# Peptides against a protein of PDB entry 3B8E, part 8

Target 1, 230 residues: chain A of PDB entry 3B8E
Amino acid sequence: PFLIFIIANIPLPLGTVTILCIDLGTDMVPAISLAYEQAESDIMKRQPRNPKTDKLVNEQLISMAYGQIGMIQALGGFFTYFVILAENGFLPIHLLGLRVNWDDRWINDVEDSYGQQWTYEQRKIVEFTCHTPFFVTIVVVQWADLVICKTRRNSVFQQGMKNKILIFGLFEETALAAFLSYCPGMGVALRMYPLKPTWWFCAFPYSLLIFVYDEVRKLIIRRRPGGWVE

## One batch from the design tools (peptide; made by RFdiffusion4, then SolubleMPNN)

Design b1_p8_8_s1 (from b1_p8_8, 7 letters changed)
Fold by OpenDDE base, seed 4:
Structure b1_p8_8_s1 (fold): chain B 230 residues (1-230), chain A 8 residues (1-8)
Amino acid sequence: as target 1 above (230 residues)
Amino acid sequence: RPIKVFDL
């Protein structure tokens, strides 16, 4: 989020403190849960041919998977961010370079994509209103990401939700999302304004897409072992 | 059009 904020000069999608809450609060328990996830029964049945090399490969694969998950989460958050801003008159292309004027308190006539003028206060309301749904979107995407990353090859339907730590992590991050979204004072403390419950569903299409994509990927891998999709 | 602000 912050990198794109700097590079694209868009209005701040998510506050730094909220990012820390994601990294430390929502990602930590799921990450631990994935570390304790029993390797797929077929992987566990394979004796490591070379424990040193296989460990290094596994660590690299895990690191890469976590990096990919983080990118997917960011994409999900930005999806919601762009949807919210577009619904408020700011199309994605108009947001590019807008930050300078957006953050200027003396400019009260920032035009949206439709020529509507926005005061500084109105812009900040919209900005801070984006923070909460962005965070919630990350959580909702994490539901899918965690579920799909539980298995490398097997379908979620085959592996099941046996990892109690993963399930606990999903509940924890959801509870945290609800807390940060609806606890009084979060707007002042974290610049996270309350969101309507309907915005929880904004990420669902994205989560569904990644879920379907990964299930299809896994299906292809299962049917064509050693294919380019691995 | 009235400024459509995200309804909190």
Scores: peptide ipSAE 0.040, ipTM 0.750, DockQ to the pose 0.315
Fold by OpenDDE base, seed 3:
Structure b1_p8_8_s1 (fold): chain B 230 residues (1-230), chain A 8 residues (1-8)
Amino acid sequence: as target 1 above (230 residues)
Amino acid sequence: RPIKVFDL
């Protein structure tokens, strides 16, 4: 988020403190839950691997899969950001280079894509209203990420929802998202203004995309053992 | 001018 903010000179899509809440808050319990699930599922079913060649290949492939999923997650967040700004009169093309004027408190007549003038205060309300749905979008796509990480090869439908630690992780990240979104004072403290409940659904297509992507990946692995997709 | 729609 911050790199795209600098490169494209768009209004800040996600605050630095909110990024820290993702990295330290929402990702910590999920990461722990995955560590426990790997211990249960992998210990009993791993065929003896060649310790020199098969570890490096599997680590690279896991890293690539996580990298691709992370790109889809970021895309989901930016999609939500652009939708909110577009619904508030700022089309994506108009946001390019707008940051300089957007962040200037002395400019109170910044025009949107429809020629409406926005005061600094109004712009900051819209900006901070984007931060919350961006964060929530990340949490909602993380639901899919957590669910798919249950298995390396089997479909989620074959494994089922037996891991209580993962269910707790899903609950914790959702509760944290709701707390940060709706607790009084979060707009001042974290630059996260409350969002309409409808914005929680904006991420669902991307969560579905992540789920379908992983199920297709796993299907390919099952059909072509030893392929580059493993 | 269109009314600003704050879809917050």
Scores: peptide ipSAE 0.047, ipTM 0.769, DockQ to the pose 0.204
Fold by OpenDDE base, seed 5:
Structure b1_p8_8_s1 (fold): chain B 230 residues (1-230), chain A 8 residues (1-8)
Amino acid sequence: as target 1 above (230 residues)
Amino acid sequence: RPIKVFDL
């Protein structure tokens, strides 16, 4: 988030407090839940691997896959950000370089893409209204990420949803997201303004994309054992 | 015109 904020000089897409809520709030229980996931049913059917070479290669491939998934997650957050700003009159092209005037409290006539003027207070309400949906988008894409992390090779449909702690983690992160989004005073305390329920759906295509991407990856691994996709 | 998230 901050890199694009610096390079493109766009209004801040995600606040520091919101980032802390992701890192410390929503991700903790899900991460712990993965420690209780059952071993894959095919583990006893796998041929012996070379412990010196195959472990290092596997770690690199896993790191690459998680990096790619993380990029899709970030893309989902930015998509939600751009959609909200566009629906409030600021098209993506107009946001480039706008940060300087956007953050200036003495400029009360910043024009949107339609020639409407926005006061500093109005701009900050829109900005903080983007922070909450960005956060919620991350939670929604994390549903898919957490579910796909249950297995390395098997489909989630083959492994099933037996880990009750993982299911609890999905409910916990969602409940926390709802609490931070709708609890009175969060706008003042955390600069997280209330979110219209419709914005929860903006992440769904990206959540589905993550799920499909990983299921296709796993399918390729099952069909071509020892490939570079593993 | 876009529908604003909040009434101004």
Scores: peptide ipSAE 0.028, ipTM 0.702, DockQ to the pose 0.210
Fold by OpenDDE base, seed 1:
Structure b1_p8_8_s1 (fold): chain B 230 residues (1-230), chain A 8 residues (1-8)
Amino acid sequence: as target 1 above (230 residues)
Amino acid sequence: RPIKVFDL
């Protein structure tokens, strides 16, 4: 998020407080829940791992996969951000370099892509209105991330949803996201203005993409042991 | 004209 903000000089897509709420609020309980996940059903059928070769290769490839998933998550957040701004008159190309004038409180005639003038207050309302959907988008893609983290090789359909703590974690992060999005005063306290419930669905394609991506990855691993995707 | 998603 910050890299694109700096490089493209766009209006701030995600506030620092919102990032803190992700890192400390929505991610902790779900991550802890993975410690209670059952061993993969094929653990007794697997040959002993070579501790020198299989560990390093598997850690590198898991790191690459999670890096790719993280990029998809970030893309989901930015997609939501760009959609909201576009629907409010600011096309993505127009946002490039706009930050300087956007953040200037003395400029009250910033034009959108349609020639409409925006006051500083109006711009900040739409900016802070983007922060909440970006946050919610991250939570929704994290649903997929948590579910795929249940297994390394087996399909989630083979592993099942037996971990009640993980299910509780998914509920907790969603409830927290709803609380931060809709509780009165959050706009003032956290610069998180309430979002329309429809914006929760903006992330669903990305969440599905993450899930499908990982299931395909795992399928390839199962079919081609020792392949470059492990 | 864009339909404002949020009432500003």
Scores: peptide ipSAE 0.029, ipTM 0.703, DockQ to the pose 0.204

Design b1_p8_8_s2 (from b1_p8_8, 7 letters changed)
Fold by OpenDDE base, seed 3:
Structure b1_p8_8_s2 (fold): chain B 230 residues (1-230), chain A 8 residues (1-8)
Amino acid sequence: as target 1 above (230 residues)
Amino acid sequence: RPLLVYPL
């Protein structure tokens, strides 16, 4: 989010407070829950990692985490952001370079794509109205990310959903996201304005894409062991 | 995963 904010000079897609709510709030219990996941059925067929040659964080992990799943998550968030701004009169092309005037509190006549003028206060309401659905979008795509992280090679259908702590984490992160989105005063306290319930569904295609993508990847690995996909 | 680690 921050790279696109700098490069494209668009209005802030995701606030610092909302980022902290993801990293310290909604992602914490899910991440801890993975420590309680049962070993995959094939674990005893794998050689132990060589601590001298095999890195814990390797190129494959970085590629999967940041280059594949992280990119799909970011695309989901930005899709939600652009849809909300378009519904409020700001088409994606018009957002390029707009940040400078958008964040200037002394400019109260910023025009949207339709020539409507927006005060600083109105622009900040729209910006903070984008932050909450972007946050919720990340939580919804994190459901898929957490589920795919249960296994390295086996399908989630082979592993099953037996980890009660992981199931609890999914409910906890969702309940926390709902609390932060709808509790009275969150707009003042966290700059998280309430969202329409329909915005929860904007991330579902991306969450499904993450899940299907990883299941297909794992299927390829199982059918072609030692392939370039591994 | 934490978005703090994502440069995006």
Scores: peptide ipSAE 0.030, ipTM 0.746, DockQ to the pose 0.025; fails the geometry check
Fold by OpenDDE base, seed 2:
Structure b1_p8_8_s2 (fold): chain B 230 residues (1-230), chain A 8 residues (1-8)
Amino acid sequence: as target 1 above (230 residues)
Amino acid sequence: RPLLVYPL
């Protein structure tokens, strides 16, 4: 998100405080819950990792986590961001390079895609209005990410949802996201303005896409052992 | 006047 903000010079899509709420708030319990996941049924058929040659974090893991799943998550967040701004008169093409004038408090006549003028205060309200739905979008796509992380090779349907700590983590992160989004004073404290309940559904296609993508990947691995996907 | 989708 921040890289696109710098490269494209768009209004800030996700605030630093909201990023901290993800990294330190919603992701902690889910991440810890993975330590309690049961071993995959085929784990004893795999050779042990060679600690001298095999890295714990390898290129494949980086490619999957950041290059594939992370990109789908980012696309989901940006989709929500662009939809909100478009509904408020700012089409995606018009946002390119707009940051300079958007962030200037002395410019009170920034035009949208329809020729309407926006004051600095109005622009900042719209910007901070995007932060909370972007945050919630990340939480929703993290549901899928957490579930797919239960296994490396087996389907989630083969593994099942027996990890009660992971289930608790899913509810906890969702409850925390709702608390941060709707608790009185969060707009002042965290610059997180309340979102319409309908915005929670904006990420659902991307969450489903992540889940289906990984299940298809795992299916390919199971059908073609030793392939480039493994 | 800008049409804000969210309450100001």
Scores: peptide ipSAE 0.015, ipTM 0.588, DockQ to the pose 0.335; fails the geometry check
Fold by OpenDDE base, seed 1:
Structure b1_p8_8_s2 (fold): chain B 230 residues (1-230), chain A 8 residues (1-8)
Amino acid sequence: as target 1 above (230 residues)
Amino acid sequence: RPLLVYPL
């Protein structure tokens, strides 16, 4: 989020508080739950990792986590952001370079794509109205990411959903996201304004895409061991 | 797999 904020000079898509709520809130229990995942059925057929040559974090893992899944998650978040701003009169092209005037408290006549003038206060309400749906979008794409992390090679359908702690984590992160989004006073305390229930669905295509993408990847790995996809 | 790396 910050890279595009700096490069494109757009209004802040995701606040620091919302990022902290993800990293320390919604992702914590799900992440811990993976420690309780059942071993994959083929674990006895795999060679042990060589501690001297095989990195715990390798290029393949970085490529998957940051380069592939992370990019789909980012696209989901930015999609939600652009939709909300467009519904409020700010088309994506109009947002480019707008940050300078957007963040200036003394400019109270910033025009949207339709020539409507926006006060600083109105702009900040819209900005913070984007932060919460972006946060929720991340939680929704995290559902898929957590589920795909259950296995390295086997399908989730082969592994099953037997990890009760992971299931609890999915409910917990969702409940926490709902709490942070809808609890009275969160707009003042965390700059998290309540979102329309419809915004939860904006991330669903991206969550499904993450899941399907990884299942297809795993299918290719199972059918063609030693391929470039591994 | 490392924890979900959120796109920064």
Scores: peptide ipSAE 0.036, ipTM 0.776, DockQ to the pose 0.021; fails the geometry check
Fold by OpenDDE base, seed 5:
Structure b1_p8_8_s2 (fold): chain B 230 residues (1-230), chain A 8 residues (1-8)
Amino acid sequence: as target 1 above (230 residues)
Amino acid sequence: RPLLVYPL
């Protein structure tokens, strides 16, 4: 979120507090749960890695995590952000360069795409109102990310959902996201304002896309071993 | 194995 904030000079899409809630809150139990995942059925047919040449974090992992899945997750978050701002009168084109005036507390007449004027306080309420749905969007796309991380080659349908710790993690992260979003006083304590229930669904297409994308990738790997997709 | 991602 900060890269586009700097490059496009748009209102801040995701706050520092919400980032910390993701990094230290919602994603901790899910990440730990992967340690309890059962080995894939074909693990004994795979050659061991060469410890001298094969890195644990390689270019393929970076490309998959940050270059592919991470970009789809970011697109999901920004989609939610643009939808919320558009519903509040700020079309995506109007947001480009708007940060300078948006963040100026002395400007109380910032116009939206329809000519409505917004005070600094009103703008900050809308900005913080975007942070919580962006956070929730990340949680929803993380469901798919966690599920695809269960396997490297086999389909999730072949592996199954037998990891009880992972299932617990999915419920825990969702419950925590709901708690942080709707608990009274979170607006004051964390600058997290409650979101409309409809905004939970904004991420669903992206979550489905992540799942389908990885299942197709794994299918290609299974059908064409030794390809550049592996 | 992919890692969990935190978008920026």
Scores: peptide ipSAE 0.044, ipTM 0.783, DockQ to the pose 0.021; fails the geometry check

Design b1_p8_8_s3 (from b1_p8_8, 8 letters changed)
Fold by OpenDDE base, seed 3:
Structure b1_p8_8_s3 (fold): chain B 230 residues (1-230), chain A 8 residues (1-8)
Amino acid sequence: as target 1 above (230 residues)
Amino acid sequence: RPIKVYPL
């Protein structure tokens, strides 16, 4: 988010504090919960890896998969950001380079894509209204990410949801997201203004995409052992 | 034209 903010000079899509809440708040308990995941039912059915060839390839492929999932997560957040700004009169093309005037408190007549003028206060309300749904979008796509991380090869439907610590992690990150989104004063403290409940659903297609992507990947691995997808 | 939506 920060790199795109600098390169494109768009209004800040996600605050630094909200990024810290993702990195330190919503991700820690889920990550710890994976340490308690049961071994895959087929672990004893896996052929022994060749230490010379399979180790490096598998690490690279895992890194690529995580990189791709991270890109889908970021895309989901930015999609929500662009939708909110577009609904408020700022089309994506108009946001390019707008940050300089957007962040200037002395400019109270910034025009949107439709020629409507926006005061500094109005712009900041819209900006901070984007921060919360972006954050929530990340949490919702993290549900899918956490669930797919339960297994390397087996489908989630084969593994099941027996890890109570993982379920608790999903609840905790969701509860934290709701707390940060709706607790009075969060707009002042964290620049996270409350969002309509409908914005929680904006991430669902991306969560589904992540889930389907990983299930298809795992299906390919199961059907073609030793393939380049492992 | 989109109306300024303040989802507060």
Scores: peptide ipSAE 0.041, ipTM 0.751, DockQ to the pose 0.253
Fold by OpenDDE base, seed 5:
Structure b1_p8_8_s3 (fold): chain B 230 residues (1-230), chain A 8 residues (1-8)
Amino acid sequence: as target 1 above (230 residues)
Amino acid sequence: RPIKVYPL
């Protein structure tokens, strides 16, 4: 998020406090839950691997896959951000370079893409209203990320949802996201303004994309053992 | 486009 903020000079898409809530709040229980996941049923059917070469290659491939998934997650967050700003009169092209005037408290006549003028206070309300949906979008795409992390090779449908701690983690992160989004005073305390329920759905296509991407990846691995996708 | 006015 910060790299695009610096390069494109757009209004801040995600606040520092919101990032801390992701890193320390919503991701902790899910991450711990993966330690309790059952071993894949096919472990006993796998051929011996070369411990010197195959382990390093596998680590690189896993790292690449997680990197790609992380890019899809970020894309989902930015999609939500651009949709919200566009619905408030700021088209994506108009946001490029706008940060300088956007963050200037003495400029109260910043024009949107339709010639409407926005005061500093109005702009900050819209900005902070983007932070909460961006956060919620990350939580929704993390549902898919957590579920796909249950297995390396088998489909999630083969593994099932038997890990009760993981299920609890999904509910916990969602409940925390709802609490931070809707609890009175969060706008003042955390600069997280209340979110319309409709914005929760903006991430769903990306969550589905992550899930489908990983299931297809795993299917390829199962059909072509020893391929570069593993 | 339908423009929403704050508060959102």
Scores: peptide ipSAE 0.042, ipTM 0.762, DockQ to the pose 0.235
Fold by OpenDDE base, seed 4:
Structure b1_p8_8_s3 (fold): chain B 230 residues (1-230), chain A 8 residues (1-8)
Amino acid sequence: as target 1 above (230 residues)
Amino acid sequence: RPIKVYPL
């Protein structure tokens, strides 16, 4: 989010505090849950045929897959951001380079894509309105990530949802998202304004995409053991 | 609710 904010000079998609909540709050429990699931999975019980080479290859391939999933997650967040801004009169193309004027307190006549003028206060309301749904989008795509990451090779349908730590992680991140979204004072404290329940669904296509991506990946791995997709 | 300042 921050990289695209710098490169594209768009209004800030996600606040720094919200990023910290993702990195420390939503990602930590998932990471722990994955560490436990990996330890419990029969995959760890399978001695690698070559412990040095197979481990390194597997770690690299897993890292690559998670990197790709992370890119899909980021795209999901940006999708939600662009949808919200578009619904408020700012089309994606108009946001490019707009940050300079957007963040200027003295400019109260920033035009949207339809020629409507926005005061600094109004712009900041819209900006902070984007932060919460962006965060929620990340949580919703992380649901898919948590579910898929439960197994390296087996389908979710084969492995089931037996990891209690993973389920707890899903609950915790969802509860955190609800807390940050709807607790009184979050708009002042975190610059996270409440979102309509409908915004929770904005990420669902991306969660599904992540799920399908990983299921296809796992299917390929199962059908072609030793392939580059592992 | 997201404040649609200018709901289109």
Scores: peptide ipSAE 0.040, ipTM 0.744, DockQ to the pose 0.150
Fold by OpenDDE base, seed 1:
Structure b1_p8_8_s3 (fold): chain B 230 residues (1-230), chain A 8 residues (1-8)
Amino acid sequence: as target 1 above (230 residues)
Amino acid sequence: RPIKVYPL
């Protein structure tokens, strides 16, 4: 989020507070729940990790976590951001370089893509109205991320959803996201304005994409051990 | 087209 904010000079897509709510709020219980996941059925067929040569965090894990899944998650967030701003009169091309005037409190006549003028207050409301759906989008794509993290090689359909703590984590993160989004006073306290229920669905294609992408990856690994996908 | 502004 911040890299594109700096490079493209767009209005802030995700606030620091919302990031903290993800890192310290919605992602903690789900992450802890993975410690209670049942071992994969093929664990006894796998060689032990060589502690001298095999890193715990290897290039494949970094590529998967940050390069693949993380990028899809970021794209989901930005998709929601651009949709909301477009529905409010700001087309994606118009947002490029707009940050300078957007963040200036003394400019009250910033034009949208249709020539409508926006006061500083109106711009900040729509900006903060983007932060909450971006946050919710991250939670929705995290559902898929958490589910795919249950296994390294086996399909989730082979592993099943037996981890009750993980199921609780999915419920908890969703309930917390709803609480932070809709509780009265969150706009003042956290700069999180309430979102229309429709915004929850913006992330669903990306969440599904993450899930399908990982299941296909795992399928390829199972069918072709030692391939470039592993 | 009139853009449906999110109710501010």
Scores: peptide ipSAE 0.044, ipTM 0.748, DockQ to the pose 0.225

Design b1_p8_8_s4 (from b1_p8_8, 7 letters changed)
Fold by OpenDDE base, seed 4:
Structure b1_p8_8_s4 (fold): chain B 230 residues (1-230), chain A 8 residues (1-8)
Amino acid sequence: as target 1 above (230 residues)
Amino acid sequence: RPIKVFPL
């Protein structure tokens, strides 16, 4: 979020505090839960690969796959951001370079894509209202990420949802997202204004995309062992 | 047109 904020000079999509809540709040319990994920039933049956050669290649390929998933997650967040701003009169093209005027408290006549003038206060309300759905979008795409990260090769349908700690992590991050979104005072404390429940669904296409992407990846790995997708 | 603000 912050890199695109700098490069594109768009209004801030996600606040620093919300980023910290993602990194320290929503990601920590899930990351710990993955350490307790049961080994894939086929990994336990495989002869140990050469840990010096096969591990490094596999770790790099896995890192690339997770990097791609992270890009889809970021794209999901930005999608939600652009949808919210578009519904508030700011089309994506109009947001480019708008940050300077957006953040200037002395400019109270910033025009949207439809020629409506926005006061500084109104702009900050919509900005902070955008932070919450962006955060929630990240949580919702992280559901897919967590589910797919249970396995390196097996389908989620093959491995199943046996890790109770991971399931707990999914509930914890969701509960945290709901708390940060709807607890009184979060708008003042965290600059996270409450969102309509409908905005939780904005990320679902991206969560599904992540899920399908990884299931296809795993399917390719299963059908073509030793491929570049492994 | 009234400014359509995302309802809180």
Scores: peptide ipSAE 0.028, ipTM 0.703, DockQ to the pose 0.332
Fold by OpenDDE base, seed 1:
Structure b1_p8_8_s4 (fold): chain B 230 residues (1-230), chain A 8 residues (1-8)
Amino acid sequence: as target 1 above (230 residues)
Amino acid sequence: RPIKVFPL
């Protein structure tokens, strides 16, 4: 988020408070729940890891987590951000370089893509209105991320959803996201303005994409051991 | 004209 904010000079897509709510709030219980996951059915057929040569965190795991899945998650968040701003009069091209005037409290006549003038207060309302749906988008794509993390090689359909703590984590993170989004006073306390319920669905294509992408990856690994996808 | 998604 911050890299694009700096490079493109767009209005702030995700606030620091919302990031803290992800890292310390919605992702904590789900991450802990993975410690209770059942071993994969083929674990006893796999060779033990060589502690001297095999890293716990390898380049392939980093590439999957940050390079592939993390990029899809970021794209989902930015998609939600651009849709909300476009529906409020700011097309994506118009947002490029707009930050300087957007953040200036003395400029009260910033034009949108349709020539409508926006006061500083109105701009900050729409900005903070983007932060909450971006946050919710991250939670929705985290559902898929958590589910794909259950296994390295086996399909989730082979592993099943037997981990009750993981299921609880999915409900907890969703309930917390709803609480932070809709509790009275969150706009003042956290700059998290309430979102329309329809915005929860904006992330669903990306969540599905993450899930399908990883299931296809795992399928390729199972069919072609030692391939470049491992 | 853009329909304001949120009442501003």
Scores: peptide ipSAE 0.029, ipTM 0.723, DockQ to the pose 0.229
Fold by OpenDDE base, seed 5:
Structure b1_p8_8_s4 (fold): chain B 230 residues (1-230), chain A 8 residues (1-8)
Amino acid sequence: as target 1 above (230 residues)
Amino acid sequence: RPIKVFPL
């Protein structure tokens, strides 16, 4: 988020408080839940690996896969951000370089893509209204991320949803996201303004994309053992 | 025109 904010000089897409809520709030219980996941059913059928070569290659491939998933997650957040700003009159091309005037409290006539003027207060309300849906988008894509992390090689459909702690984690992170989004006073305390329920759906294509991407990856690994995708 | 989330 911050790199694109600096390079493109766009209005701040994600606040520091929302980042802390992701890192310390919504991700903690899900991460702990993975420690309770059952071993994959095929673990006894796997060929012995070379402990010197196959560990290092495997760590690099896992790191690459998580990096790719992280990019899809970030893309989902930015998509939600651009949708909300476009619905409020700011098309993506108009946001490039707008930060300087956007963050200036003495400029009360910043024009949108349709020639409407926006006061500093109005701009900050819209900005903070983007922070909460960006946060919620991350939670929704994290559902897919957590589910795909249940297995390394087997499909989630082969593993099933038997981990009750993981299921609890999915409900907890969602409940926390709803609490932070809609509890009275969160706008003042955390600069998290409430979002329209429709904005929860902006992340769904990206959540599905993450799931499909990983299931296809795992399918390739099962069909072509020892490939560069493992 | 886009529907503003917050009235002006």
Scores: peptide ipSAE 0.033, ipTM 0.728, DockQ to the pose 0.213
Fold by OpenDDE base, seed 2:
Order: C-alpha cells, then structure tokens, then sequence
Structure b1_p8_8_s4 (fold): chain B 230 residues (1-230), chain A 8 residues (1-8)
C-alpha cells in the first residue's frame, strides 16, 4: 500500500495507525491460534524429510503465501479504496499525481473527475473515510488467509474447523475491527471514520478468491506430489 | 454527475 502511495502519488489509502492496528491488533491472536492447529490427517503417511536437502520452510511456500496471497489482499484493499473514491467523484486515473494538491491545505478548489471542487476539509473526510473500509477489507481477507493457513496440503474441508482457538481468533479480530471502526472518538484518535455497514461486503469477492485459489493450489499439490506448487 | 455524498 505505502509503495503505491509514493510511486503513484495518490491520496493516502491506509493510515500508519491503521497499519499498526492490523499488524499488532488483528493479526496477533489469529497467528497464535495457528500454533494450536492439529496435524494434517496425511502427515503420518508422508516419508520423513531429508534434513540435509529438505528445508523446513519451503521458499516456494513463502513466495506463494506472502507474495501471491499478500498481493490479492492488497488488491482487495485498493479495490475498496478506488470504489469509495470513484463514488465520491474521483476516478482512479484522476488520483494519479493528485496527492500534492490533495494534501495542500491552502488549495480548496481541487477538482474531481466531474469538475466538482473539493475543499481541503472535504478531501480529508473522504480520505479518512477510505482508511476504515481499507482496514476492514484487510480483516475480511485475513479470514480467508487464516483459514487457508490451517493446512499445507489438505483441503480445509478435510482438516475441518476443530481449532476452537482459531475460531475465537476470527471472532476476536472481527470484533476488534468493529470496535475500532465504530467506537466514539476513533475518528479523532485513529483517523478512522465510521463506515456504512455495506462496505464490509466489498472485500468478500477477494476473500472468496483467496480461499478458492489456495484450495485449487492444494488440490494440485495432492494430485501432483513434488510439483513446483508445493 | 455524482453528487458529493459524504458517508458520514
């Protein structure tokens, strides 16, 4: 997110405080919950790894988990951001290079894609209104990410949802996201303005995409052991 | 033309 903000010079899509709330608030309990995940049903049917040749952490798994899934998560957040700004008159192409004038408090006549003039205060309301839905979007895609992390090879349908701590983590991160989004004073404290409940659904296609993508990946691994996807 | 709709 921050790299695109710098390179494209767009209005800030996600605040630094919201990033900290993701990294320290919503991700910690879910991450700890994975330590309590049961072994995959087929783990005892696999040959022991060769400690001299087989890395404990496969670089391909790291690349897929943190690279590809992370990119889909970021795309989900940016999709929500661009939709909100487009609904408020700022088409994605018009946002390119706009940051300089957007952040200037002395410019009160910034035009949108339709020729409407926006004051600094109006622009900041829209910007901070994007921060909360971006944050919530990340939480919603994290639901899928956490669930797919339950297994390396087996389908989630084979593994099941027996980890009560993981289930608790999903509810906790969601409750925390709702608290940070709607608690009085969060707009002042965190620059997170309250969002319409409908914005929670904007991330659902991306959450589903992550889930389907990983289930297809795992299906390929099960059908082609030792493939490049493992 | 979209009217400025502030979600607040």
Amino acid sequence: as target 1 above (230 residues)
Amino acid sequence: RPIKVFPL
Scores: peptide ipSAE 0.034, ipTM 0.737, DockQ to the pose 0.265

